# Ledger of designs, part 82: peptides against a protein of PDB entry 3C66

Target 1, 189 residues: chain A of PDB entry 3C66
Amino acid sequence: KSWANLFEKNDFFFRYKFYLEITAYTRGSDEQHLKWSGLVESKVRLLVMKLEVLAGIKIAHPFTKPFESSYCCPTEDDYEMIQDKYGSHKTETALNALKLVTDENKEEESIKDAPKAYLSTMYIGLDFNIENKKEKVDIHIPCTEFVNLCRSFNEDYGDHKVFNLALRFVKGYDLPDEVFDENEKRPSK

## One batch from the design tools (peptide; made by RFdiffusion4, then SolubleMPNN)

Design b2_p18_6_s1 (from b2_p18_6, 11 letters changed)
Fold by OpenDDE base, seed 5:
Structure b2_p18_6_s1 (fold): chain B 189 residues (1-189), chain A 18 residues (1-18)
Amino acid sequence: as target 1 above (189 residues)
Amino acid sequence: MKPRDVSDWSEFSFIPEE
């Protein structure tokens, strides 16, 4: 089945049991985030290629569009909380303590002038070779190489106060609510 | 300390459940 046929059915987040989430975080300007997230997104294709050659991985399919969000982030503690809680349905409710920036509220003075954390999240659906029931899959190496590649591109990206990158391994039933339409039910365990 | 770039490295080494 061609990649094109996968996206037409809008079933990407139901197709796989496992997902790798790649989130670029920026606490700074929109321009800083566009550069950082654009770099990260440009390297996802290389990560997919490295995952596909692993013996335990049958398929690694990237979702082609990033999920973008931003929060009012007045403190460093808030920024740490976002990075800790984002990307899992189990923990994302903690983000309700922060003000989500929306198209409806972005022009409010209290939001417009507030420090922001920007998020861009890419998803990779993973299908594993289950035939060897006891074979341990380790994706640590390609993921570490990917992070190092992104961080080493510009010295400014070494500033963890501004730029962060997180990789999270998530089961389909624990995907964030943002990946589902209002009429869709999340996958059951 | 968990590396800041990965939420939990222990999740990256696993036996896939059926």
Scores: peptide ipSAE 0.221, ipTM 0.808, DockQ to the pose 0.435; fails the geometry check
Fold by OpenDDE base, seed 3:
Structure b2_p18_6_s1 (fold): chain B 189 residues (1-189), chain A 18 residues (1-18)
Amino acid sequence: as target 1 above (189 residues)
Amino acid sequence: MKPRDVSDWSEFSFIPEE
């Protein structure tokens, strides 16, 4: 199927049992985040290509539209918490302790000039060749190469106080709530 | 802050289950 058919959120996030979640984090300026997330996003296709050639992977399809979010992030501990808790339905409720920046509140005095963590999250839907043989799939190498590729682009991206990148293997039933519409039910286990 | 580029590396080597 053409990647063009994967631009509908509801279809994409119900289609696969497994997803690779790629989140670019920036605790800094929006400009810093734009550069970092843009770089990461630009490399996702290379990761997909590396995944597609693995014998155990039948399909690797990117949802090419990033999910954008930002939080007031006054401390490094908050930034660590965001990175620990984000990307899983099981843990994302911990983020409710932080102020989500929205279009409605971004101009509030307490938010406007506050330190922020920016998140850009991309997804790759994964379908595995499970029909005939329980073959071990190892996506470690492609994922490591991807991270290294992103980090090596600019030395500034080595500053983990500002720039972070996380890859998470997520089951469809544990996808973050943000990927579903309000009227949609989360996939069952 | 220790960089965490992967949430759990052990999850990246697996046998897919139905």
Scores: peptide ipSAE 0.215, ipTM 0.816, DockQ to the pose 0.470
Fold by OpenDDE base, seed 2:
Structure b2_p18_6_s1 (fold): chain B 189 residues (1-189), chain A 18 residues (1-18)
Amino acid sequence: as target 1 above (189 residues)
Amino acid sequence: MKPRDVSDWSEFSFIPEE
């Protein structure tokens, strides 16, 4: 199957039991987020390459399109909450306490000039070599290297009040709702 | 704010289950 066929949204989030979620967070301007998220996105391919060479990993496939969202984020606590709750179906409902910015509401006076947190999320589907030996897989090293690579690109990205990067290991049944269409059933456990 | 680079590092070292 060509790599091209793996980029159909509907099939990608059902193909793997495990996903690595990579989220770039920015509490600042849209311009700041575009630079930060663009950098992170540009490095995901390098992470994939590092994952693919691990003995325990059979396949690491990136979903090529980011998921974009933004919230009104008036406080640092709200920003911490977003980072804590986002990326898991179990916890994402907590984000309903925040105002999601949409194309329909972005021009409202209460939203337009409000502090915002921007999110860009990338996914890597993971398949593991489980047939021969139940060996421990450790993706800590390549993930750490990836984070360091992103943060070292510009000194400004060291400001955790503005720029954050989170990697989350997520099971298919716990993927955020945003990855599924309304008519799609979430994968079972 | 504490930097959060990963949700849980313990989840990055695991035995894959079928």
Scores: peptide ipSAE 0.234, ipTM 0.832, DockQ to the pose 0.494; fails the geometry check
Fold by OpenDDE base, seed 1:
Structure b2_p18_6_s1 (fold): chain B 189 residues (1-189), chain A 18 residues (1-18)
Amino acid sequence: as target 1 above (189 residues)
Amino acid sequence: MKPRDVSDWSEFSFIPEE
């Protein structure tokens, strides 16, 4: 049974206290983003396998579907801002300064030909072994190996002006608004 | 542009709090 069949979207983002966010960024064409994000997504399963074998991790569970968004991104500074602010509820309000591209507005002349930043985000729910020992958990190594694996796949992905990859460790109460439905309340602190 | 492969590596080494 695929992990996708275990829980609905809404249950997944309430189930864990901790999440690992993996975001592929592209400031370029939709085709460039499709290739980059598709590669990153294809490697997430390898990261999960590396996380699951760590002594402090009880469960590492990937969410099956990526979250997709895009913004009008006229400058490199805007692209840096997106990467700095995206992926946390505390900081995501800064993205309101940029125009979100939607199916309703994508054909507007001001948006159609504008430079865009594309985002594709994968989530891994993490459950830790807390019962027996306050053992230090270190996920730095598997995460670094994952980043290196994605970046080394194609030389073009070394261009940080176009392609970026970010990993964030986020608490459930600080997940971005995009993971919740309009009628859902965020997990409490 | 600094590569932002990880937002803060210090957050990746921790003791899970209840």
Scores: peptide ipSAE 0.213, ipTM 0.815, DockQ to the pose 0.487

Design b2_p18_6_s2 (from b2_p18_6, 10 letters changed)
Fold by OpenDDE base, seed 5:
Structure b2_p18_6_s2 (fold): chain B 189 residues (1-189), chain A 18 residues (1-18)
Amino acid sequence: as target 1 above (189 residues)
Amino acid sequence: MKAKDVSDWSEFSFIPDE
């Protein structure tokens, strides 16, 4: 199958048992988020290259487009909650306590001028070399190097009140609802 | 398993379970 067919959205989130989620968070302006998320996205290819050379990883395939969302985020506690709950189907229902910004509501006065948290999420599908022996896989090294590379780019990104970066290892059945279309059934356990 | 850049990365050392 051509590489082009591997990156169809519907096939990508059903192809792998495991995914690495990379989420850039910004509690600030849209301009701040565009700079931060754009930087993070630009480095994902370097992370993929470092994952592919690990003995326990057979395949690391990035999804080509970020998933973007934003929430009204009036408090620091709300921002911490978003960062805790986002990126897992088990926990994402807690985000329903916040106002999701949509194309339909973004011009409402209560939303337009409200403090916002912006999210951009990249996905990497992972296939592991599961031989007869349960081998330990250590992805923390390339992930830490990736985070350090993103944070060291600009001193302004040291402000954790504004800029955050999270990586989540997720099973296909626990992917967020955002990756599936309304007519798609979530992978079973 | 989730890690922030300020969190412990020890959770990213694992055996993939089916």
Scores: peptide ipSAE 0.207, ipTM 0.785, DockQ to the pose 0.347
Fold by OpenDDE base, seed 4:
Structure b2_p18_6_s2 (fold): chain B 189 residues (1-189), chain A 18 residues (1-18)
Amino acid sequence: as target 1 above (189 residues)
Amino acid sequence: MKAKDVSDWSEFSFIPDE
């Protein structure tokens, strides 16, 4: 099946028990984020290819579209908090302390000129070869290679005050709320 | 589990458990 037929948005976040989240963070301009996130997104396919060849991984399927969000991020501590709390339903409620930028509020004076953290998140659904319930899966190698590939592309991306990249391994029931429509029920444990 | 690019990547070695 072509990759195109795997991208039925409707069940992707219900199809897998496990997901790898790849989030590009930028505390800076929208232009800086566009360049950084675009680079990260362009490399996700290479990560998928490296995951698919691991013996413990049966399937690695990328979701085709990033999830985009931005927060008012007045301090470096807020930026660290975003990076710590984002990407898990268990922890994302802490982000309610920050102002989410929306189409409805983006023109408010208090938001328009505020420092922002931009987030672009890519998802990879993972299916594992569980036949050997005791087989250890080592996804850290391809993930590290991916991060190194992204960071080495431009020296400007070495500024961790501006540009960050995080990977999170998440169970389907712990996916962020952003991946579900308002009428969708979160997967059960 | 979460890993930043500067985090301990050893956390990404795991046994998939139910």
Scores: peptide ipSAE 0.195, ipTM 0.769, DockQ to the pose 0.351; fails the geometry check
Fold by OpenDDE base, seed 1:
Order: C-alpha cells, then sequence, then structure tokens
Structure b2_p18_6_s2 (fold): chain B 189 residues (1-189), chain A 18 residues (1-18)
C-alpha cells in the first residue's frame, strides 16, 4: 500500500510536532530542475528507512507529494537569499521581495526569459520516543548520508551555482504557509 | 535548524523539546 493512502493531505501537517524538510533548489532550466528534484525525491525513501531505525525516533513518515515553487532569480545573491529564507514561516516573508512565478504570469515577457530558481520540497513527519529521559537524537548521520548519495549521482550536481540541497528541521508551528490550505489555521506553539 | 551540503550538521544532534 502506498504511503499516500495512509493520510489525508489535510491532517499530515497537524499530526507531528516536528518535520524534516528536504528542498532541492535549481537556478537554471526547468529540465535541469526536473532531473535534480526527481533524483532527490527518489532517495527520500532511503532516508526514511535510516531514520526509522534510530532509537530516539518512533515514526518517520514521508509526505508523498513534493511542494513546488519558482521565483524570478536575476542574481546569485537572490539565489542565496531564497535558500536562506525558504522553509520557515518566520523567514519566508523575505521571499515577497522576489517575483513568484505562477501559471498566470509565466508567459509575461519579463518572466518568460528571466533567470529562475526552482524549488521542490519533500516533508517527513517525525515522532520521537520522548520517554521520561531526555535522550539525545542524532539525525545528522542519516541526513549527511542522504546528501552525499544525492550529490554523488552525477558530476553536474556538484555545481552549487545551479544545484543545491538543504535539509531543515522545523516545528509544526513554523512550517511554511504553502503546506496549509487557505482555510486552515497554523498549529499553535 | 537548517543545513546545506557544507553546513555544520552539529545542530542536527538535539534533545526533542516542545
Amino acid sequence: as target 1 above (189 residues)
Amino acid sequence: MKAKDVSDWSEFSFIPDE
């Protein structure tokens, strides 16, 4: 049974206190992004398997669909800013300085030929074994192995001017607005 | 906590707290 059938989309971002975000970034063509993001997405299942075997992790559950967005990205500094600010509600407002590419505006002459940054984000919900003892959890090992696995697949992915990969550990109340429907209230602290 | 490829992963060693 695909993980997709286990959760209604609407409940996934309310079920966990903690999430791991995996974002593939591409400043280049849509074709380049499709290859890069598709590779990253294909490896997420391996990361989940490595997380599930950690003693401090009770559940690691992937959301089945990526979230996709793109921005007009005229400079390298803009690309760095996107990578810094994206993936947290606290910081995502800074992205309003950039033009979001939409289906309505993508054919505008000022957008069509402009340099773009593409984003694809996968989410993993995490439930921890918080017994009476505060145990330290070391998720950096499986995360590092995952990054190395993605980057080693093709030499072209070594170009950090074009291809980037970020992992963010986020609390449910600090998830980006994109994961909630317009009528959904963000989880409280 | 955010990490990129070359980031310090030490922040990903933590005690889960509210």
Scores: peptide ipSAE 0.194, ipTM 0.778, DockQ to the pose 0.339
Fold by OpenDDE base, seed 2:
Structure b2_p18_6_s2 (fold): chain B 189 residues (1-189), chain A 18 residues (1-18)
Amino acid sequence: as target 1 above (189 residues)
Amino acid sequence: MKAKDVSDWSEFSFIPDE
């Protein structure tokens, strides 16, 4: 199936057993995040191309849209907590300790002037060639190359206090709640 | 498995199990 026919949004998070999550984090301004996340997003296609040619990967399909969220992030410890807990259903409930920025609350003075962490998350659905032989798949190289490509674009992106990039390999049943509609049932184990 | 930085990518070498 062509990518165009697979981007029916409604079943992407049910089609694959495995996903690669790519999250760009920014603790700074919205402008800083827009530049950083936009750069990361622009490079995802290169990561997909590198994944598709690996032995043992049958399919690597990107989801076309990022998931955007932001939190009030007053401390560096809060920023580390976000980066630790985000991207897994098992751990995401810890984020409830932070104030999520929403369209309804973003104009509140206490939120407007607060330090923020911005998150942009992209997903790649993965299918593996497991039918013939249980072969070791190594996605380390293309993932490392991707991170290096993003980080090396501007020296400012080397500041881990502001800019972070995480890759997470996740099973479909452990995807964050944000990828499902309210009426959708999470994939079972 | 999660990798924040290039320092520990060892977890990204695996056999996919159903």
Scores: peptide ipSAE 0.201, ipTM 0.781, DockQ to the pose 0.349; fails the geometry check

Design b2_p18_6_s3 (from b2_p18_6, 6 letters changed)
Fold by OpenDDE base, seed 3:
Structure b2_p18_6_s3 (fold): chain B 189 residues (1-189), chain A 18 residues (1-18)
Amino acid sequence: as target 1 above (189 residues)
Amino acid sequence: HMAKDVTDWSQFVFIPEE
């Protein structure tokens, strides 16, 4: 059975207590975002490999598909807010102040010509070794190396006004609503 | 040189059961 068949969408976001979210942000063109997010996505496998060899980590499993969203983003402050609030159920309601771009509204003139922030988010499910449950786990090094690898690929990706990259450690009950189907109930605390 | 990014790096040092 191919690795893809083992991660049927249905239980991935219920299987782990902890997730690492990797979000590529672009305030610019869809073409700029496609290049940036595609690069980030292509390197996630290397991060997984580095996480798997850490003594505290038993399993690091990537979800196979990115979650994609875009917002009308007229100001730099809006872009900072998106980066601050996105990726946690606790804080994502603040994004309701911005116009989400959807298939229904994307052709509206006010949305079509508006500046946009594009988001592509990859998820890694994490399982920890039971023996190390009381031990401090540090994933700082592999995560830092991953960010540096992505940012150093092209000099243009050093422009934080356009391109950003965030990693977030999230508990299953605090995952964004986007990862659950309408008929699914989010994990409880 | 470590790239400064949006990531709060303090979150990556943790005890899994907490």
Scores: peptide ipSAE 0.155, ipTM 0.739, DockQ to the pose 0.533
Fold by OpenDDE base, seed 4:
Structure b2_p18_6_s3 (fold): chain B 189 residues (1-189), chain A 18 residues (1-18)
Amino acid sequence: as target 1 above (189 residues)
Amino acid sequence: HMAKDVTDWSQFVFIPEE
């Protein structure tokens, strides 16, 4: 069965206590972002495979669709702020200082011609072996290999002014609001 | 100041807590 058939959106973000977020950032054109995010997305399966073989990991399940967002990003500082604050409910409120690009506002003159930061976020749900609950789990190696794989694909992706890649380990209660429908209650601690 | 990857690698060494 394809991964697509295994996961309904409705319970994926409630099913796991832990998630790995993979966000591709682009401050540039939509075309640049499509290439970068498409590459990153294409490599997520390799990361999953590497995670699944770790003794401490019982399950590593990718969510099949990326979450797409974009912000007006007039400065490099704004771009850094986005990268710092995005991906956690605890910090995402800081993004309210920036203009989120939506289908409703994208044609506004102030938004249309503004520099953009594009975000594509993939999620991996993680379940750990109970027997190893007291043992340290280290997913640093597969995550580092993944980042290196993405960055080494093209030298252009080494330009951190344009292209960035972040991995974030988060608990389900700290997932960004974007993963929940308006009527869904965020998981509790 | 140049943008960079913001991955905190320390977060990947953890004890899973219920």
Scores: peptide ipSAE 0.189, ipTM 0.765, DockQ to the pose 0.475; fails the geometry check
Fold by OpenDDE base, seed 2:
Structure b2_p18_6_s3 (fold): chain B 189 residues (1-189), chain A 18 residues (1-18)
Amino acid sequence: as target 1 above (189 residues)
Amino acid sequence: HMAKDVTDWSQFVFIPEE
């Protein structure tokens, strides 16, 4: 089965009960973010490979396209808030307090030269091998290795004031609104 | 206050059915 057929956006976010969300954050220039997010994206396949070999994981399927957003981020507290609130439907409404940068507003004087936080988010759909006993699945190791791999690529990526990388285990019903089309109904619990 | 990685690593040990 070609992985290519799994990438229709509409079905991907309904296919799995569980998702691993990977977000690269940059509070800096678009160029810095492009390099950072590009690196992270390039390593996601390695994470998938490590997840697939775990006994508790039946399937780990990456969604190939990142979700990209940027916010005016004048303070470090705003940057922390973004990282805390993003990636969950339960908390994402807090981001409405920040100015979302769009193609329509990016040239406004108040936005153009403002400090920005850039986000690139990737998803891995997870299916678990549940046929055996209710055993704990531990994906901590491959996730940690992934983070270390990304951050070790360049010393600059160790600066948490600029570059951050978050992984979030998310249930399908708690996926951010951005993954669904306006006409799509969010998965139920 | 410095930005930090907010990943809660405890979330990666779980029972999938719960």
Scores: peptide ipSAE 0.176, ipTM 0.758, DockQ to the pose 0.428
Fold by OpenDDE base, seed 1:
Structure b2_p18_6_s3 (fold): chain B 189 residues (1-189), chain A 18 residues (1-18)
Amino acid sequence: as target 1 above (189 residues)
Amino acid sequence: HMAKDVTDWSQFVFIPEE
């Protein structure tokens, strides 16, 4: 049974207190992004397996579909800003300074030929063993191994001007707005 | 400009708060 059949999108983002966000960034062509994001997505299952065996983690559940977005990204500074601000509700409002590419506007001359940053984001819901509320959980090792695995696949992916990969540990109340439907209320603190 | 490692690794060592 695919993990996708267990939960609707709406249930997934309310089910866990904690999420791991995995975002593949590309400042380049759509083809470059498709290859990069596809590679990252293909390795998420390996990360989940490594997380599940940690004593402090009760459940590591991947959401099966990536979230896709793209922005007009004329400068390297804009690309750095996207990577800094994307992935949390607290900071995502800064992205309003950039033009979001949509199906409605993608054919506009000002957008069609503009440099773009592409984003693909995968989510993992995390449940922890709260046997001892004072136990420190450390997930940096499996996360680092995952990043290294993705980056080492092709030398081209070492170019941080084009390809980036970020992981964020986010609380459910601080998830980006993109994961919720317009009629859904964000989880409370 | 060294591409700032986009991942703050310090966030992955934590005590789960209720």
Scores: peptide ipSAE 0.183, ipTM 0.750, DockQ to the pose 0.457

Design b2_p18_6_s4 (from b2_p18_6, 8 letters changed)
Fold by OpenDDE base, seed 3:
Structure b2_p18_6_s4 (fold): chain B 189 residues (1-189), chain A 18 residues (1-18)
Amino acid sequence: as target 1 above (189 residues)
Amino acid sequence: MMPKDVSNWSEFVFIPEE
């Protein structure tokens, strides 16, 4: 059985206390986003490998599929707000001020022709070694290496007006609502 | 200085029991 079949969506976001979120942002075309997000997604396995060799980390488990969303993003300030507020349940309500693009509204002229910010988010569940529970875990190095790897792949990805990348360390109770089904209750503190 | 590409950078150093 492939590793991909072991974790049906149902238990992944309840299994770990800690998650690393990797979000590729694009304010531009869907084609630009497809290339950027595809690159980022292709490098997640390398990040996982680098996390797993850290003494405090027992398992770094990637979720198999990205979460995809897009917002109408008229201004650069809106794009900065999306990057600041997305990825945490505590702050994601601020995104309600923006128009989420859905299958129901995507054909509306006001949405179809609007500038958009595209988001693709990968999740890594983190399990820790019991023996190292009292030791500090530092994931700065592998995360920095990952960012540098993605940004250095193509010079065009250096344009922060179009392409952005964020890594967020989050607890299970602070995961975005998008990871839970309507009938699922988010983990408690 | 928090890298723009990493959110909540200070939380990347942690004790797993917390």
Scores: peptide ipSAE 0.259, ipTM 0.810, DockQ to the pose 0.417
Fold by OpenDDE base, seed 5:
Structure b2_p18_6_s4 (fold): chain B 189 residues (1-189), chain A 18 residues (1-18)
Amino acid sequence: as target 1 above (189 residues)
Amino acid sequence: MMPKDVSNWSEFVFIPEE
């Protein structure tokens, strides 16, 4: 089956039990984020290829569109909190302490001039070969190679005060609320 | 120490549950 036939948003986040989340973070300008996130997104296909060749992985399927969000981020501590709490339903409620930038509020003077953290998140659905229940799957190698590839592209991306990258392995029931529509029920355990 | 670029490194080694 071609990837193109599988990507209805509503089906993608219910189809797999496991997901790999790839989030590019930028505390800086929108232009900086566009360059950084664009680079990360351009390398996701290489990560997928490396995941698919692992013996325990049957399918690695990338979602075609990133999820974009931004927060008012006045301090470095706030930026660390975003990186710690984002990407899991269990922890994302902590982000309610920060001001989410929306199309409705982005032109407000207090938000327009505020320092921002930008987030672009890509999702990879993972299907595993469960025939051998005793086989451990280890995705450290392809994920580490991916991070190194992104970070080594430009020396500026070594500045962790501005540019960050996170990979998170998440179960379907613990996906962030952003992936579901208001009328969709979160997958149960 | 978890690499800064991985949010839950310990979860990257797992046995898939049905």
Scores: peptide ipSAE 0.293, ipTM 0.814, DockQ to the pose 0.441; fails the geometry check
Fold by OpenDDE base, seed 4:
Structure b2_p18_6_s4 (fold): chain B 189 residues (1-189), chain A 18 residues (1-18)
Amino acid sequence: as target 1 above (189 residues)
Amino acid sequence: MMPKDVSNWSEFVFIPEE
């Protein structure tokens, strides 16, 4: 019930100073991506549970809707670039070198049959205990466990040429543009 | 070595700022 209420709140990306981004990448078919991203999404709840029990973490709230995007991705280098640059406002402008697939252009001949990289991104907002400000928080363990859980589910997901998973810890002011409406002002530092 | 599946591994250890 608490997560459903968060989904209805338009202020999710303004509420927290810190976010964990979980992106499932697929360079292949839409069917492959659906299976991979669906698996990753299904495990996010377990990651949240592990984060919530860490000292210093007060709240770990998932945004329940994934953000979906796809790019024309003709080369492996392009795929690596997407994985490197995506998920941060500081670096996402590099993605402008690639053709974003949209509803308006998806039927264009040059796009329709082009190799695609598919992205599904989930966000977890993090709130911390103020009393523990001097304590280091380390989220490596739960994140590593999550990655291992996703990768170990099916042997096919071990093919990094097709399937990738990235976790990125970001500040609210460095969230990708996709999470904001055109009329929304990005959070300041 | 930074795990391939973590984009900014070094930032996963932090002190929460107000």
Scores: peptide ipSAE 0.267, ipTM 0.814, DockQ to the pose 0.445; fails the geometry check
Fold by OpenDDE base, seed 1:
Order: sequence, then structure tokens, then C-alpha cells
Structure b2_p18_6_s4 (fold): chain B 189 residues (1-189), chain A 18 residues (1-18)
Amino acid sequence: as target 1 above (189 residues)
Amino acid sequence: MMPKDVSNWSEFVFIPEE
């Protein structure tokens, strides 16, 4: 059974206290983003395997579907701002300064020809072994290996003006709004 | 501003004793 069949979307983002977010960014064409995000997504299973064998991690459960968004991104500064602010409820309101591309507005002349930043985000729910010992868990190593694996696949992905990859460790109460339905209440701190 | 390619994860997760 695929991991996807274990939980509905709504249950997944309430089940864990901690999540690892993996976001692929592309400031370029949709085709460039499709290749980049597809590569990143294809490697997530390897990261999960590395996390599952760490002492103190009970479960590393990937959410099977990426979250997709795109913004009009006229400048490099805007692209840096997106990467800085995305992925946390505390900071995501800054993205309201940019034009979100939607199916309704994508054909508008001002949006159609505008430079765009594309985002694809994968989530991994993390459950820790709370048994009787303060266990220190280091996830830095497997995450660094994952980033290196993605970046080394093609030389074109070394261009940080176009392609970026970020991993963020986030508490359930600080997940982006995109993971919740309009009627869902955020997990409490 | 976080540098490009910087993962903003904690180096270590401390599991508090419940």
C-alpha cells in the first residue's frame, strides 16, 4: 500500500508535531520547473529512508502529493524574498505583496508575459521516540546529503538565479496555510 | 535574509521529556 493511502490530507497535517518541508524553487519557465521539481520529488524517498534509520526518529512519513504555487516575480530580490518568507505561517503573509498566479488570472496580459517563480513543496511528517531518554536527533546530515544529491544531478541546477532548493523544519502550528482547508483550525502550540 | 541553499532547520532536535 502506498504511503498515500494511509491518511487523508487533512489527517496528515494534524498527526505530527514536526514536519520537514522540501521546496523546489524555479525562476524561469514551467518546463524548467517541471524538470527540477520532478527530480527533487523523485529523491524524497531516499531522504525518508535516511531519516527512518536515525536514532530517536520513530516515523518519517512523506505526504505523497506536492503543493504547487507560482508568483509573478519581476526581480531577483522578489525571488529571494519568496525563498525567505515561504514555508512558515509566521512569515508567509509577506508573499501577499506579490501577485499569485491562478487559473483565473494566468491569461491576463500583465501575468502571461511576466517572469514567474514556481514552487513545489513536499512534506515529511516526523514522529520521535519519546522513550525515557532525552535523545538528541541530528537530521542535518541526511538533509545535507539530499540537497547535494539533487544539486549534483545536472550542472544547470547549480544556477541559483534560476533553481533553488530549501529544507525547513517546522512545527505543526507553524505550517503554511496552504496545507489546511478553509474550515480547518491550525494545530495549537 | 537566509543565504541561498541554507536549510533553516535546527541542527539538533531535542526531545523534551514528557
Scores: peptide ipSAE 0.226, ipTM 0.789, DockQ to the pose 0.296

